# Designs tried in a protein design run: peptides against a protein of PDB entry 9IZ0. Part 130

Target 1, 345 residues: chain A of PDB entry 9IZ0
Amino acid sequence: ITCLGSNGHTYKQLVKGGNDDLRQDAVMEQVFEQVNGFLRSYRKTSQRNLSMRTYKVIPLALKTGVIEWVQDTIPLGEYLDSAHKVYHPKEWSLSTCRKLIAEKQMEDLETRLKVYDLVCRHYRPVFRHFFLESYADPVQWFTTQTNYARSTAVASVLGHVLGLGDRHGQNILIDKTSGEVIHIDLGIAFEQGKKLPVPECVPFRLTRDVVDGMGITGVEGVFRRCMEFTLETLRREEDSLLSVLEVLRYDPLFSWLISPLRRMKKQKMQLENFNQPESGNITTDASRDPKIQRNNVSGESEAERAILKVRQKLSSTLSVEASVGELIRIAQDPSYLALMFCGWS

## One batch from the design tools (peptide; made by RFdiffusion4, then SolubleMPNN)

Design b2_p16_2_s3 (from b2_p16_2, 9 letters changed)
Fold by OpenDDE base, seed 1:
Structure b2_p16_2_s3 (fold): chain B 345 residues (1-345), chain A 16 residues (1-16)
Amino acid sequence: as target 1 above (345 residues)
Amino acid sequence: MTAIERRLKELKEALE
């Protein structure tokens, strides 16, 4: 929809309806706004304009709401699929890569690593071209690539700490003007991504294309340093952040668990993205209600476990540098990336 | 204003 504001400006908005609970997205955006307050108050982060990019979410009902249309953006996955066809027209298609990974999903780690390596050799990174194509001025190119590395660092630390899941290339927007990342579809948080049919095993998305966008310095440049400053800020503001999360514990409308419907939808989307429709009329009689053992873990006990995990991730047991070093290592480890739905790009 | 928005406002006002 398009709305005329009281200021005379026209705003494009997305009306979302169906099975997605936009209250989760709205709450996570409020948490990001508070974290942006902490990042502005701390000199090391403020001097670099470190922030999580936010957008407005207005829940209207349990499964209906209005989302701000983030202008001048493109999904990372949409750019990468288009750019890969242009720069590497003789390499494998995204669908071929997905099929090969899916066919080996139930195999051992060694077999999955061999297939992941094979896919990586036939699907090379292209995300550097986003900055080279979009910015003819060297100063603008350098500024936007720097903004990308900064925003990706903030989103990576915050995504790890809050346990953001479902961080595939369609849920990460790139701002074509600033080079910053915008994370969308925030309804999988507090490590609920580990409960998906394909578990998320990485702390955040740091695939070869995500690194290729950082330019010649890769992770060892602006990205690592901005992760360190972000984590240092979140450790300093631990009690403030935990106090914000404790408010959510008492919201009867907030779900600390992935909804069964959202899990089933993500399961279908994963299966449909792996299965090209061979035209077989499998009338799967969907009547087998899997007795999901409702482990009667009260929503309160899940909230307490989620907050405890946030506290554990903010622990000062390791230095900021050691913690960031380990997070970067795990996020790039082929043994975890080979287990993901799309770990090669 | 939800109970969360009130408490977030109170927390924000206490952090400013």
Scores: peptide ipSAE 0.000, ipTM 0.312, DockQ to the pose 0.016
Fold by OpenDDE base, seed 4:
Structure b2_p16_2_s3 (fold): chain B 345 residues (1-345), chain A 16 residues (1-16)
Amino acid sequence: as target 1 above (345 residues)
Amino acid sequence: MTAIERRLKELKEALE
């Protein structure tokens, strides 16, 4: 829909209906706005205009809402698939890479690492070309690449601290004007990504293409430094951040758990992204729902565990530099990336 | 504990 604002401007909006609860997205956007307050108050982050890019989410019902249409954006995964076909037309398709990784999902880590390495050799990074293609002016190129590294750093720290899951290339938008990242579909938070059919194993998405977009310095430039400043800010504002999360503990509309419906939908989307329709009658006998014994873990005990994990991630046991160094290391570790649905790009 | 050993432990704890 297109809405006329009280300011006389027209705003495109996405009406989302169906099975997705937008309340989670709306709450996470509110948390990001509070964190943006902390980033603006702290000199080291404010001097760099560090922020999480936000968008407006208005839940209208349990399964219906309005989302701000983020203009001039492209999904990272859509750009990368298109760019890879242009720059590496002799390399493997994204579908080929996905198929090979899927075929080995049940294999040992050593086998999965071999397949991941093989895929990496036949699917090279291209994301640097986004900045080279989109910005003919060197100042715009440098500015947008810097904004990308900054926004990715903020999103990486926040994504880790809040345990954001499902950070695949379709859930990360790139702003074509600013070069900033916008994270969407925020309904998997507080480590619930570990409950996905393909568990999310990394603290945030730092794949080869995500790094390629940072330019020649990769992670050792603007990105690392902005992660450090962001984490330093969040550690200083720990009590403020925890107080915001405690409000969510008492929000009856907030779900600390991934809904079974959302889990099933993500499972189906993962399977459908593997199944291009070769016409084979795979009778998915949907009947074997393993009776996961719902241990009566009260929703309260999940909230408490989530808040405790946030506190643990903000711990000053390691320096900011050491903590960021370890996060970057883990996020780039092939032993984790090989376990992901799309860890190579 | 190597990154691999840690991950094997986490996978085991997620399967239990």
Scores: peptide ipSAE 0.000, ipTM 0.207, DockQ to the pose 0.039
Fold by OpenDDE base, seed 2:
Structure b2_p16_2_s3 (fold): chain B 345 residues (1-345), chain A 16 residues (1-16)
Amino acid sequence: as target 1 above (345 residues)
Amino acid sequence: MTAIERRLKELKEALE
């Protein structure tokens, strides 16, 4: 839809209907807005304009809402597929890579690592070209690549701390104006991604293409330092962040658990994306929800476990540098990436 | 504004 604002400007908005509960997305966006407050309060983060990019979500009903249309964006996965065809036209297609990984999904780790390495040799990173194509001016190029590394660092720390799942290339938008990342479809949080048919084993998405976008310094430049400053800020604001999350414990509308329907839907989409990679229009058909009786007792125990896990991730037992170093290591480890749906790009 | 959005707003206003 297009809405006329009180300022006389027209705004495109996405009306989403179907099986997606936009209330989780709206709540996570509010958590990000609060974290952005913390990032503005500290000199190390405010001087770098560190923030999680947010978008407006207005739930209208249980399965219907209005989402802000983030203008001038592209899904990371859409860019990477198009750019790979341009820069590496003799390499394997994304469909070929997905098929080979899927065919070995039930095999041992050693076999999966061999296939992952083979795919990596035939599907090279291209995301550095996003910045080179979009910005002819060297200052704009450097600024946007810096903004990308900064925003990716914030999103990586928050994604780890809040246990954000389903961080595939279609759920990460790139702003073509700023180079910043925007994370969408936030309905898998608090490590519920580990309950997907393909479990999420990485703390955040740090694939070869995500790193290639950081330029020549990769993870050792702006990215690492901005992760450190973000984690330092979240550790200082631990009690404030936990207090925000405790409010979610008492929201009867918030789900600390992935719904069986959402799990089945994500399973179906994963299987369909392996078998028919060219059908980019996942029409989310609004099939009838069976009335899942939420056992209330399970929700409180999952909320408590989630909050405890957030506290554990904010622990000062390790230095900020050591904690960030370990997160970066795990997020890039082929032994985890080879287990993912699309860990090579 | 849900009860949680209100309380998140109150917490935000108390943390600003």
Scores: peptide ipSAE 0.000, ipTM 0.367, DockQ to the pose 0.017
Fold by OpenDDE base, seed 3:
Structure b2_p16_2_s3 (fold): chain B 345 residues (1-345), chain A 16 residues (1-16)
Amino acid sequence: as target 1 above (345 residues)
Amino acid sequence: MTAIERRLKELKEALE
């Protein structure tokens, strides 16, 4: 929809209806605003303008709400598919790569690694070109690439700590003006992504194209340092962050469990994205709403486990540098990337 | 003030 604001400006908004509970997205955006408060209060993060980009979510009903349309953005996956066709027209299509990975999904890790390596050799990274094409001015180019590395670092730490899943290229927007990343569809949090039909095994998305966008230094420079400063801030504000999450424990609107319906929808989307190249508008006529008796006892036990996992991820047992180093290593490990739906791009 | 901000304020005031 398009709404006329009281300021005379027109705002495009996305109305979601059907089976998606936007209350989780709205709550996660509130958590990000609190974290942005911590990042602004800490000198090392404030001096770098480190923040998680947020957007407005207004739940109207259980399955209906309004989302801010983030202006001047493109989905990362949409850009990468388009750019790959331009820069590497002799390489394999995204559809060919997906098909080969899907055909070997049930095979052993060694076979999946061989297929992943084969796909990687025939589908090279292109995300560097986003910055080179979009910003003819060297100062704008450097600024936007720096903003990308910074925002990706913040999102990576928060993604790990909060256990954000389903971080595929369509759930990551790139701001064409700032170069910053915006994470959308926050309906999988607190490691519920591990309960997907294709489990998420990485702490955050750090694929070859995500790294290629960081420029010549890759992960070694702005990205790593900004991850370290973000994690240092979150460790210092652990009690404040945990207090925010404890509020969610008692929020009857928050779901600590992925709904069976959302799990089935994500399962179908994973299977369909393996089998069909074209994103047809799947109007799933999901007429049978089983009365989800939220067993409060199961939700409370999952909330407690989620908060304990956040506390564990904020532990000072390892240095900030060692923790970030291990996270970067795991996020780039081919043994995990080969298990993902799209780990090569 | 969000519900979260109110509860954070209440928790701070209870820890002081």
Scores: peptide ipSAE 0.000, ipTM 0.347, DockQ to the pose 0.015

Design b2_p16_2_s4 (from b2_p16_2, 9 letters changed)
Fold by OpenDDE base, seed 3:
Structure b2_p16_2_s4 (fold): chain B 345 residues (1-345), chain A 16 residues (1-16)
Amino acid sequence: as target 1 above (345 residues)
Amino acid sequence: MTAIERKLKELEELLK
């Protein structure tokens, strides 16, 4: 829809209806605004303008809401598919790569690693070209690439700490003006992505294309250092962050569990994306509303477990540098990436 | 690594 604001400006908005509860997305955006408060209060993060990019989500009903249309953005996956066809027209298509990975999904890790390596050799990274194409001015190019590395670092730490799943290339927007990343569809949090049919095995998305966008230093540049400063800030503000999450424990609107319907939808999307390349508008006939007896006892136990996992991830048992080093290692490990739906790009 | 890429890497280190 397009709405006329009281300021006389027109705003495009996405109305989402049917099966997705936007209350989870709205709550996660509120958590990000609190974290952005911490990042602004700490010298090392504030001097670098570190923030999680947020967008407005207004839940209107259980399965209906309005989402801010983030202007001047493109989905990372849409850019990468288009750019790969331009820069590597002799390499494999995204559909060919997906098919080969899918055909070996039930095989052993060794076979899946061989197929992942084969796909990687026939589908090279291209995301560096986003910055080279979009910004003819060297200062703008360098600024936007730096903003990308910074915003990706913040999102990676928050993604790990909050257990944000489903961070595929369609759930990551790139701002064409700033180079910043915007994470959308926050309906999988607190490691519920590990309960998907294709489980999320990485702490955050750090694929070859995500790294290629960081420029010549890759992860060893601005990215690693901004992850360190972000994690240092979150460790310092642990009690404040946990207090925000404890409020969510008692929020009857927040779901600590992926709904059976959302799980089935994500399962179907995973299976369909393996079998068919074209995004047909699946009108899921939503006629059977199973009365989700929220067993309050199961929700409270999952909330407590989620908060405990956040506390564990914020522990000072390892240095910030060691913790970030291990996260970067795991996020780039072929043994995990080969298990992902799209770990090669 | 070009001379520009070296200088950009140095600038990235200063922005760390």
Scores: peptide ipSAE 0.022, ipTM 0.569, DockQ to the pose 0.013
Fold by OpenDDE base, seed 4:
Structure b2_p16_2_s4 (fold): chain B 345 residues (1-345), chain A 16 residues (1-16)
Amino acid sequence: as target 1 above (345 residues)
Amino acid sequence: MTAIERKLKELEELLK
């Protein structure tokens, strides 16, 4: 829909209906706005304009809401698929790579690593070209690439700390104007990504293309330094962040667990991305809403475990530099990336 | 040549 604002500007909005609960997204956006408050208050982060890019989510009902249409964006995965066809037309298709990884999904780690390495050799990074194509002016190019590295660093730390899952290339938008990343579909948080059919084993998405967008310095430039400042800020504001999360513990509308329906939907999307649509009319009569008796006792124990994990991730046991170094290492480790649905790009 | 390398060669032949 298009809405006329009180300021006389027209805003596109996405009306989302069906089986997606937007309350999780709305709550995570509120947490990001609080964290953006902390990032603005701390000199090391404020002087760099570090923020998590947010969007407006208005839940209207359990399965219906309005989302701000983030203008001038493209999904990272959509750009990468298109750019890869242009820059590497003789390399494997994304569908070929996906098929090979899927065919080995049940195999041992050594076999999966061999297939991952192979896919990596036949599907090279291209995301550097986003900045080179979009920004002919050197100042704009440098600014947007810097904004990308900064926003990716903030999103990586927050994604790790809050345990954001399902961080595939379609759930990460790139702002074509600023170069900033926008994370969408926030309904998998607090390590619930590990409960997906393909478990998310990385702390955040730091694939070869994500790194390629950072330019010649890769992770060792703006990205690492901005991760350090972000983590330092979150450690400083630990009690404030935990207090925000404790409010969510008592929110009867908030769900600390991935819904069975969302899990099944993600499973189906993962399977459909592997199978070309053979035209089989499987009329799944989805009419029986099983009365999920929320055993309240299980929900409270999951909230407590989630908050405890956030506290553990903010622990000062390791230096900020050591913690960031380990996170970057794990996020780039082929042994974890080979386990992902799309760890090569 | 591993079973993987064999299946790759078959896929490379199908992509030509």
Scores: peptide ipSAE 0.000, ipTM 0.209, DockQ to the pose 0.031
Fold by OpenDDE base, seed 2:
Structure b2_p16_2_s4 (fold): chain B 345 residues (1-345), chain A 16 residues (1-16)
Amino acid sequence: as target 1 above (345 residues)
Amino acid sequence: MTAIERKLKELEELLK
C-alpha cells in the first residue's frame, strides 16, 4: 500500500496478511525503542550513536498488520547470493551448499563438520564487496562500514539478551544509505528458536559473511568494542529493562511461546528451501486454526523463565570483555554453525 | 472508518 503522510510525502507500506502474528513484532520494536533510550542516555554508547534500528509495526488483527516499508534496504541473503555469483562464479551455488548440508542433517557432528568445512571451501565470503562497490568515496566507505559494525554489535547483544531467533539472511536488512542492519520478523524471541526443527545454537548471527562486512579488523575492531559498550549499558539498566519485560508478562496478546502453526510454517519453509532454489513468498493460506486452548498457567511460567534468562545474561559475574569474548567465540564456533540451516554465509 | 483505516491513521501518526 502507498500512504500519503500529513507531511505530503508518500510512504510505501507492507500489508502482511496470513499466519503471521505481528503483535510480537510490535512488542519487540517497543522493547528496542526503550533500549535505544538507554543507549542514548549512556555516554559511551551515545557518543557512537549506538542504536537498534527499528521499524513501525501496526497489528490490525490476529493475522494481519501494516509494517513500515524500510526504504533503500536489501535483505542480506539477497545481496550475498547475487554478489557470490559475481565475485565467485566458479564456486558452488547456494542451492548446492544447502543440499549438501541437508543431506547430512541427521548424521553425527563429525560428519556435519566435514560437510560444513567442504561447503566453506567452495562458498567464500563476499560481503566486503557491498561497501567497496556501493561507496566510491573512502570517507563514505569507512563511515558505512563503521555503521554496519556498530549496528551489528547492538543487534548481536540485544539478539542474545532477548533470545531473538530466526536470524537468517532474509530477516536481516542492510540500509544502502547508512550501512546499518535492520532486523525484521521478530516473532521468535526468548530462546524459542531452540524449539525450531533446526534448533538455533548460536547467540546471534556471526557467520563468515557477517564478519567479512566488518573489514580488515573483523570482530576485533569496532564490533567487539561496540558490543562491550552495549552490554555495559544493558547491565547498568538491568532493572529498567526487566521492568519493561514484566509489563509484557501481563499483556494477554503477547505470546512467550512459539505457536505450533508458526513452528510448522518455519519447518515447511526450511524443507521447501532445501528442495526448491527459487521459492519466493509462499503465502501458505492455512485457513484452519485449530482452537489451541491456551493453558494460561503455561504462559506465566514461560514469561518468568524468559525474564530469569534475561537477568542471567545481564549478570556481572564475568567482566563485560569476558562475556563479549565468549559470545563472539560461540557465535563463530563451527560446531554450532555446522548444525544451522545456513551457517556458512 | 474501518478498523484498517483507523490503524492506517495511527501509522501515519507514528511515521511523523
Scores: peptide ipSAE 0.000, ipTM 0.276, DockQ to the pose 0.020
Fold by OpenDDE base, seed 1:
Structure b2_p16_2_s4 (fold): chain B 345 residues (1-345), chain A 16 residues (1-16)
Amino acid sequence: as target 1 above (345 residues)
Amino acid sequence: MTAIERKLKELEELLK
C-alpha cells in the first residue's frame, strides 16, 4: 500500500497477512532502538556511527500488520544470485548447489563437508562487485564498503547476543545508498533457529560472500574492530539490555518460542526450495488454530532461559577480543556452514 | 477513531 503522511510525503508500506507474527518483529525493532541508544552513548561506537538499521513495524493483529518499505534496498540473496550469473556464468546455479546440499542433508559430517567444498569450488564469491558496480567514486566506494562492514559487525554481535535465527540472504537487505545491512523477518530469536528442521549452528551469517563484501581486509579490518566495540558496549550496558528483555517476559503477546505454524511454514519453504514448484494449490484450510494453551508456566521458563543465555553471551569471562575471535572462527567454520541451508554464499 | 485507525480497520477487513 501507499500512505500519505501528515507531512505530505507518500510512504510505501508492506501489508503482511497470514501466519507471521509481526509482534515479534516489532518487539525486536524496539530492542534494536534501545541498543542504538547504547551505541550512541559510548564513544568508541558513536565515533563510528555504529547502529543496527531499524524499520517500522505496526502489528494490527496476531498475524497481520504493516511494515515500513525500506527504500533503495535489495535482498542480499537476490543480488548474489544475479551477480553470480553475470560474473561466473560457467559456474553452477544456486538451484544446483541447493539440490546437492539437500541430497546429502541426512549424510555424515564428512560427506557433507565434501559436498560443501565441491559447491564452494563451483560457486565463487561475488559480493565485492556490489560496491565496485554501484560506486564509481573511490571515496563513495570506500565509505559504503566501510558502512557495510560496520553495520554487518553490529548486526553480527547483536544477532548472536539475541540469538536471531533464519538469517538467510533473503532476510538481509542491502541499502544501495549507504551500503548498510538491514535485517528483516525477526520472528526467530533467542536461539529458536536451533529448533528449525535445518538447525542454525552459526552465531551469525559470515559466509564467503558476506566476507567478500568487506573488501581486501575481510574480517580482520573494520569488521573485527567494530564487533569488538559493539560487544564492549553491550557488556557495559548488560543490566540495561536485560531490563528491556525482562519487560518482554511479562508481555502475554510476546512469544519466546517459535510458533508451530511458523516452524511448519519454514519447514515447507525449506522443502519447496529443494523441490521444483509443483503448482499444487493445496489450499490446506489450516484455520484450526490448535488452542495451544500457552501454559504460562512454559512461556515464563523459556523467557528465563532466554534471558540467562543473553547474560551468558555477555559474560566477561573472556576478553572482548577473545570472544569476538571465537565468534568469527565459529561463524566461518566449514563444519558448521556445511550443515546450513545455504552456507556457501 | 483517527483516519489511521479507520484505514487500519479497513485493512483488517480486507485481510480477513
Scores: peptide ipSAE 0.000, ipTM 0.306, DockQ to the pose 0.024

